# Designs tried in a protein design run: peptides against a protein of PDB entry 2FGR. Part 101

Target 1, 331 residues: chain A of PDB entry 2FGR
Amino acid sequence: SSVTLFGIVDTNVAYVNKDAAGDSRYGLGTSGASTSRLGLRGTEDLGGGLKAGFWLEGEIFGDDGNASGFNFKRRSTVSLSGNFGEVRLGRDLVPTSQKLTSYDLFSATGIGPFMGFRNWAAGQGADDNGIRANNLISYYTPNFGGFNAGFGYAFDEKQTIGTADSVGRYIGGYVAYDNGPLSASLGLAQQKTAVGGLATDRDEITLGASYNFGVAKLSGLLQQTKFKRDIGGDIKTNSYMLGASAPVGGVGEVKLQYALYDQKAIDSKAHQITLGYVHNLSKRTALYGNLAFLKNKDASTLGLQAKGVYAGGVQAGESQTGVQVGIRHAF

## One batch from the design tools (peptide; made by RFdiffusion4, then SolubleMPNN)

Design b2_p15_1_s4 (from b2_p15_1, 11 letters changed)
Fold by OpenDDE base, seed 1:
Structure b2_p15_1_s4 (fold): chain B 331 residues (1-331), chain A 15 residues (1-15)
Amino acid sequence: as target 1 above (331 residues)
Amino acid sequence: DELLEEVLQELLEDL
């Protein structure tokens, strides 16, 4: 049996030039290059190729010292693994987000990430961003000549919001091909939620691919998210991402990523472009900088996610520029 | 298959 304490402390100085009032915000932010975390994990060899595992992980907020408390909402799983793959019980990334966020060159955090995994419809469920679920059972296959898959089901436990039942039920999975420089994946998910107290299905389809040329990596995402409401029109968003990364001088990495968010329910687009640089001072410590530009058109109000400084929207049709400069330390 | 094709077509038409 082994138990490992692990974590990341990532803290930055962040700036955004506009908030919802049109004012600038700046200060100390968190999780600009990687989500800050504290975790415990371990494995037990049960013999015969079977292993038990546990994983407990919570987010760290280095700017306020976790003033709102600490929890294991990032992951709280027990697992069995072997030649059959891995079965997990407990709150985790849903299989679709776990696989398809791996194509995001900005690690699903800070001002640069792909923002497609979002609550687009004011869904009233706690996880209507499609990232995690409570009461989750997950299964991950081994890799069979490149082919792999993951499946998940989350129990609703008869949770209700307004007239909506089955809130928090998730069903989803992905199929993937991971071989050498190539990765490609298709993910499908449905989550039951509520919008305005009425039953709503959050349907998601995501295609991801990446290729590592050695000198550079290309990555892309295509996603549709649809909040299918029993009353009223569907709230559909098509999200696109294309990114490139390259190693610099053996100690650095440069990243460029573009995303488009076509918000069909408001006939409005948002364009995001982010330049990032990471400089490794050691295997565990890095400096980083991110520069992001978000252009909202028409009724779009999207904001960059400068966690700890400002993560709200902007006025409709407004553009926002964000900067983060920080330290990431892993232990 | 049809749902995937429809969604991929909608995604491609929006590019």
Scores: peptide ipSAE 0.014, ipTM 0.590, DockQ to the pose 0.012
Fold by OpenDDE base, seed 5:
Structure b2_p15_1_s4 (fold): chain B 331 residues (1-331), chain A 15 residues (1-15)
Amino acid sequence: as target 1 above (331 residues)
Amino acid sequence: DELLEEVLQELLEDL
C-alpha cells in the first residue's frame, strides 16, 4: 500500500469594484488559480490487475486558516480499478462535472471560470450546482481508441425538503473522445432537488470540446441547465464559453475566456470576459494574475467568485470588475 | 436524440 500526502495552497490579493450595495471589496482571497486543498490518496495492488484506491480531499482556506473547519467534501472515495476501468464509492465530483469542467481553462476556480455549473434557481439541495454528490457510485471506462465514458448514481436516501422526498438523487454520465490534440464530450445529468419546498428536477446537458494546436489551445462549452418546477415554470439557463490559452516564454501561460449566461427565466444575459496569466517560478510554485469583467444586463445580478473576499451578486444590470494577484504552491 | 437536437438547436438559436 502507498499513501501520498498532497495539496495546493493558493492565496491572493483580490479586488472587486462592486458588491450588492455597489461598494468595492478587497482583501486576501483564496483559490484564484487552483482550489487550495489538502489530500491523502493511495493505492494497493491486489494482484491480477486489480487495485484498491482511496482518496480523501478537503478545501483549504489560507486567509482564515479554515475557521469554519476542515472536511473531505471535495472527495472521499474508495475505489477498485483494473482493465475494466474504475468504480468509485463516496462523495466525489459527479461524472458530468468531472469531465466537462476540464474544458474550463480556469479550472472551475477563481474569478475567471465558466460559471454554468451553478444553482440557477435557488435550489435548496446542498449540491444544486451539479458539481458533486453525496452517496455517489461512479464508474469510469478505460480509454478505447479515444472513446471513454463515465456514469454515476447518487442515492437520495429519502432526504426531504418541504414536500420533495428524493433530494440529492443524481443520475448522469458522459461520453467522450480523447485522442491526441482533440477532446470532445457530451454530458447528461438529472438531479432531484427542491425549490420553494417543492420537488424540482435539475436537468443538465453539456457539450465540451478542445483542441491543442501546440502553440495555443482552444476550448469551448455549451450548456443548458433547467430547473423543472411543477409550479411557476422552468428556470432555464443557456451557458456558452469560448477560451484560448497559449504558453508564453516557456515559463508562462496566458488565458483568455469569454462566457455568456442567458438566464431565460428573467430574460437577462450576463457576459464574462477574463484575462489570466500564470508565471511558473518552478514546477510547484507559480505567480498569477486574473482580470475579469462581468457585465450583467437587465435583471441579471451575477457576481465574480472572488472567494474569501466577495462571491455574492451585484445590483441588477450592474457590471463588476475583479482582479486577483496571488501565489499558488503545490506540494 | 430528439432532446439533444432540440437543445442544440435552442442553444444555437440563442447565440
Scores: peptide ipSAE 0.013, ipTM 0.581, DockQ to the pose 0.012; fails the geometry check
Fold by OpenDDE base, seed 3:
Structure b2_p15_1_s4 (fold): chain B 331 residues (1-331), chain A 15 residues (1-15)
Amino acid sequence: as target 1 above (331 residues)
Amino acid sequence: DELLEEVLQELLEDL
């Protein structure tokens, strides 16, 4: 058996030129290149190719020292793995987010990531961004000549909000082809939630692909999210991403990513462009910088996620510029 | 799984 303590402390100086009042915000932020975390994980060999595993991981807030406390809400799983793949029990990334966020060159973190995995409809469920679930059972296949898949189901446990009685139920999965420089995946999910106290289905379809040319990597995402409401019509968002990354001088990586969020229910688009640089001082320590521009059109109010400084929206039709410069340390 | 098929159908009808 093994037990490994691991973590990341990622802290930055961040700036955004506009908040919801039109004022600038700046300060010390967290999780600009990777989500800061503390975790424990381990495995036990049970023989015959079977392994037991556990994983406990919580978020660290380096700017305030976890003033709101610490928990294992990032992941709290027990697992069995072998030649059949892996079964996980407990709170985790849902299979769709676990796979499809891998095409985000900003690793779903900081001011640069693809923001498609979002609560677009003021859903009242705790995880209406489609990223994680409580009460989750997940299965991940091995890789069969490139083919792999993952499936998950989360129990609602009769959680109610207003008249909705199945809140937090998730069903979803992906199929993928991962071979050499190529990765491609299709993910589908439904999550039961509530909007305005009424039952609502959060449907999600995501296509992702990437190709590593050695000198550069290209990556793309196509996503539709739909909050199907009994009253008021559907809230549909089409999200698109295209990104490129390249190694620089053997110790650095440059990233450029564009995303478009077509928010159909408000007939409004948002455009995001992010330039990122990571400089590896060692295997464990990196400096990084991110520069992001978010252009809202019409009724769009999206904000960059400068966690620990400002992660709220802006005024309708306003543009926001964000900067993060920080240190990431892994242990 | 009938629930996954229903979700798939609903998602495909919206494309």
Scores: peptide ipSAE 0.006, ipTM 0.480, DockQ to the pose 0.012
Fold by OpenDDE base, seed 2:
Structure b2_p15_1_s4 (fold): chain B 331 residues (1-331), chain A 15 residues (1-15)
Amino acid sequence: as target 1 above (331 residues)
Amino acid sequence: DELLEEVLQELLEDL
């Protein structure tokens, strides 16, 4: 058996020009280029090509030293793997988010990421952003000539919120083709939640693709999220992303990403554009900078996710500019 | 198939 301690500490100085009051916020933030984490993982060879594994990973907040505590809510899995693929038991990324967030050039973190994986409907479930689940069983296939898939089911354990009795149930999966410069995938998921104490289904469909041209990478996402409510109608959001990245001078990477969030229930769009740069000082240490602009239209109140500084909304129809400059260190 | 086509069509009409 082997056990590996690993982590990332990513801390930044962040600024946003508007909060919900229209005031600027600035300070020390976390997780601008990669989510800060501490983890333990290991494997045991059981013979015959079978392996046992464990993975325990929690988020680190370098700005406050984890003042709210430490937990393994990022991942807490035991697994079996072999020629059949991998089965995982425990809290993890749901298969859909694990695959489809890989097309986000901002690594689903900081002020630049695709924000489609969100609780769009004030869902009362703990994971109504569609990113992770408790009580999860997941299965990942091997790669067969580029083709791969992942499936997951999370038990609700009769979690009740209001009249909803199946909160936290997840079913979902993806199919993908990953071969050389090309990656493409389709993900489908349903989560049971509550909105206003009433049972609600969170349906999600996501298409992702990327191509690496060597000199640059293009990446895209198309997503619909639909909170199906018995009363008050559905809360639908269509989210689109297009991004490009390119290596700079063998030690740097520049990234540009656009996203559109069409929030149908409020007939309101939000536009996000982010420029990012990463400078590798070593294999483990990087400097980074992100510049993001978020334009809300009409009733849209979206805010950039400057974690540790300000991650709230803005006033309806207001625009927000954000900056992050930070250090990422991996160990 | 129909659900995927409907969702893709809705996504395309909304662009």
Scores: peptide ipSAE 0.014, ipTM 0.586, DockQ to the pose 0.012

Design b2_p15_2_s1 (from b2_p15_2, 7 letters changed)
Fold by OpenDDE base, seed 2:
Structure b2_p15_2_s1 (fold): chain B 331 residues (1-331), chain A 15 residues (1-15)
Amino acid sequence: as target 1 above (331 residues)
Amino acid sequence: SLADMLAALALLAAA
């Protein structure tokens, strides 16, 4: 058996010009280019092309030294893999988020990412953002002629919130085509949750595609998230993203990404635009800067996710500007 | 239903 210790420490200075009170926030933040993490993983060759694996990964908060503690909530899996693909048991990214967040040029972290994978409805489940699940079984196919897929089911284990008795159940999957410069995927998922103590289904459909032109990469996402409530009507959000990245001088990457969040339940839109730059000092160390602008319309209160500084909302209809400048180190 | 779509997706991935 082999065991690998790995991680990322990503720490930044961050600023946002508005919080929920309309005041600026600034300080030392975490996870601006990649989520800071510590992990252990390993594999065992069982012969005949079969391998066992484990993966334990937790988030690191470099700004406070993990004052709230350390856990393996990012991933805690045991797996079998072979010519059939991979089966995983344990908490992980759900298959839909694992695949569809790969089209986010900001790596689903910092102030620039696509924010569609969100709890749009004040869902009371622990993972109502559709990113991870407890009690998860996942299967991933090999890549065959470019085609690949992933499926997952998470047990609710009779978790009850109010009158909802199936909270935390997940079923979902994706199909994809990944060949050369092209990637395209369709993801579908349902989670059982509660809103106001009442059973609610979080339905999600996501389309993603990217193409690498060599000189630049284009990436896009189309998503609908729908919290289907028995009482009070559905909470639906349509989210759109378009991004481009390009290499700079052989050591850098520039990224530009736009997102639109059409929040149907409040008839309100939010527009996000982010410019990012990464400068590779080595294969493992980078400097980065992000500049993001978020414009809320009408009743929208979305905020940029300056983790460790400010990740809350703003006043309805307010705009927010955010900056992150930081160091990412991988080991 | 979404469940039916997921089932169809599972069938397509198994083929």
Scores: peptide ipSAE 0.006, ipTM 0.431, DockQ to the pose 0.012
Fold by OpenDDE base, seed 4:
Structure b2_p15_2_s1 (fold): chain B 331 residues (1-331), chain A 15 residues (1-15)
Amino acid sequence: as target 1 above (331 residues)
Amino acid sequence: SLADMLAALALLAAA
């Protein structure tokens, strides 16, 4: 049996040139290169190739010392694993997000990440971004010569919002091929939620791929999210991402990522481009900088996610520039 | 269309 304490403290100085009022925001933010976290995990060998596991992980907010409290909302699982793969019980990344966010070169955090995993429709469910679920059962296959898959189901537990029932129910999974430098995956998910107190299905299709050329890595995502409302028509977003990363000497990494969010319900696009650099001072400590540009067109109001400083929207059709400079420490 | 996106990716994977 083992128990491991682990974590990341990632804190930055962040700036965005526009908020919802058109004013600049700046200050100390969190999670610019990796989500800050504290966790406990362990395994027990049960014999015969069977293992039990646990994983408890919560987000750390270094700017305020977790003033709103600490919880294990990042992951709180017990698992069994063996030659059959792994079964997990408890709150976690849903299988689709766990796999498909791995193609995001900005680690699904800070001002640079792919923002496709989003609540596009003012969904009233707590996890309408499609990233995590409560009451989740997940199964992950072994890797079979590159082929792997994951499946998940989250119980709604009769949660209601307005007239919507089954809120928080998730069903989804992915199939993938991971072999050497190549990764490719297809994910499908449906989540039950509410919009305006009415039953809504959040359907998601995501295709991801990456290739590591050694000198550089390319990564891409194609996603469609569709909030299928009972009344008022569908809210559809097509999201596209292309990114590249390259090592810089033996101590650095540069990243460039572009994303397009085609928000069909408002006939409006947003363009995101982010340049990032990570400088490794050690295996555990890095300095980093991110520079992001977000161009909203027409009715689009997307904002960069400068967590701890400003993560709200901007005025329709406005562009936003964001900067983060920070320290990441892992233990 | 979704089909166009899949076709574009199939082309990128075949290239």
Scores: peptide ipSAE 0.000, ipTM 0.401, DockQ to the pose 0.012
Fold by OpenDDE base, seed 1:
Structure b2_p15_2_s1 (fold): chain B 331 residues (1-331), chain A 15 residues (1-15)
Amino acid sequence: as target 1 above (331 residues)
Amino acid sequence: SLADMLAALALLAAA
């Protein structure tokens, strides 16, 4: 049996040239290369190839010392694992996000990540970004000849918002092929939520693939998110990502990623381009820099996610430039 | 339907 304390403290100086008023924002931000976290995890060998596990993980905000408190909302699971795979009980990444965000070269954080896993419709559910769920049961298969899968169900526990029932229910899963340099996955998910107090289904389909050429890695995502409303029509977004990363001098990594967000309900597109560099001072400590450009067209108001500085939108059709320079330390 | 596709994925993940 083991218990491990672990974490990441990632803190940066961040700048964005525009907020919702058209003004610049700058200061100390968090989680630019990896999400800052504190966690406890452990495993107990039960014999016969069966293991029990626990995982408790919360986000750290190094800029304010967690002034809003600390919780285990990142993950709070108990598990059984063995030759059959792994069953988890508790709040976690939903299977679809856990697998499909692995193709994001910016680790689903900072100003550079794929932003497709989003609440596109002002959904009133707590997890309408499709990333995590409360009351989750999940199962992950072993890898068999490269093939693997995961699926999950989250109970709504009769949560209501307005006239909407079943709020917070999740059902989803993925199939994948992971063999050597190749990874490919297809994910499907539905969440029950509310928009304007009315029942809404958040449907998500995501295709991801990556190939590691040794000298460089290519990665891509194709996603459709649809908030299906009884009144007012569907809110649909098609999101696309293509990225490349390469090792530099044995101690660095350069990343370039492009994303397109085609927001069908407002007939508007946003384009994101991010250049990132990570310099490893050790296995545990890195310096990093990110430069991102976000171009909104027409009615699009997307903003770069400079956590701790500014993560809001911009004016319709405005472009935003963001910079992060920081330190990541793992323990 | 999406539900049918999710059911199929669940079956594949359980197999």
Scores: peptide ipSAE 0.007, ipTM 0.440, DockQ to the pose 0.013
Fold by OpenDDE base, seed 5:
Structure b2_p15_2_s1 (fold): chain B 331 residues (1-331), chain A 15 residues (1-15)
Amino acid sequence: as target 1 above (331 residues)
Amino acid sequence: SLADMLAALALLAAA
């Protein structure tokens, strides 16, 4: 058997020029280039090509030393794997988010990421962003000729909110083609939740693709999220992302990513553009800087996710500029 | 429906 302790500590100085009151926020933040984490993982060879595995991972908040405590809410799985692929039991990334967030050049972290995986509807479920689920069973195929897939089901365990009786039920999966420089994936998911105490289905469809030209990588996402409410109509968001990254001088990476969030329920758009740079001091340590601009139009109130400093919204139609400069260390 | 698409996806992965 093997057991590996691993982690990332990513801490930054962050600034945003506007909060919900129109005031600037600045300070020490976390998880600007990668989500800070502590984890344990291991495998046991059971013979015949069968392996058991475990994975326990929690978020670290380097700015406050995890003042609110530590948990394994990032992942807490036991697995069996072999020639058939991998079956996982426990809280994890849902298959759709696990695959489709891989096209985000900002790794779903900091002020630059694709923000499509969001609770767009004030959903009352714990994971209404479509990223993770409790009580999850997942299956991942091997890669066969580039083709791969993942599927998941999460039990609601009769969790109720108002009249909703299946809150937290997830069903979803993806199909993908991963071969050399090309990656492409289609993900579909439904999660049951509640909005205003009423049963609501969170439907998600996401298309992702990337191509690595060696000198640069292009990546894109197309997503529709729809909270289907029995009363008040659907809350639909169409999210689009296009990004490019390129190596710089053998030790650096520059990233540019644009995203558009078309929030249909409020007939309002938000535009996000982020420039990022990572400078690798080693395989484990990097310096980074992110510069993000978020333009809300009309009733849009989206804010940049400067975790540990300010991750709230802004006033309707306001623009927000954010900066992060930090250190990432992996162990 | 999304459910039908998921079912089709599951069938494709089982094949």
Scores: peptide ipSAE 0.006, ipTM 0.445, DockQ to the pose 0.012

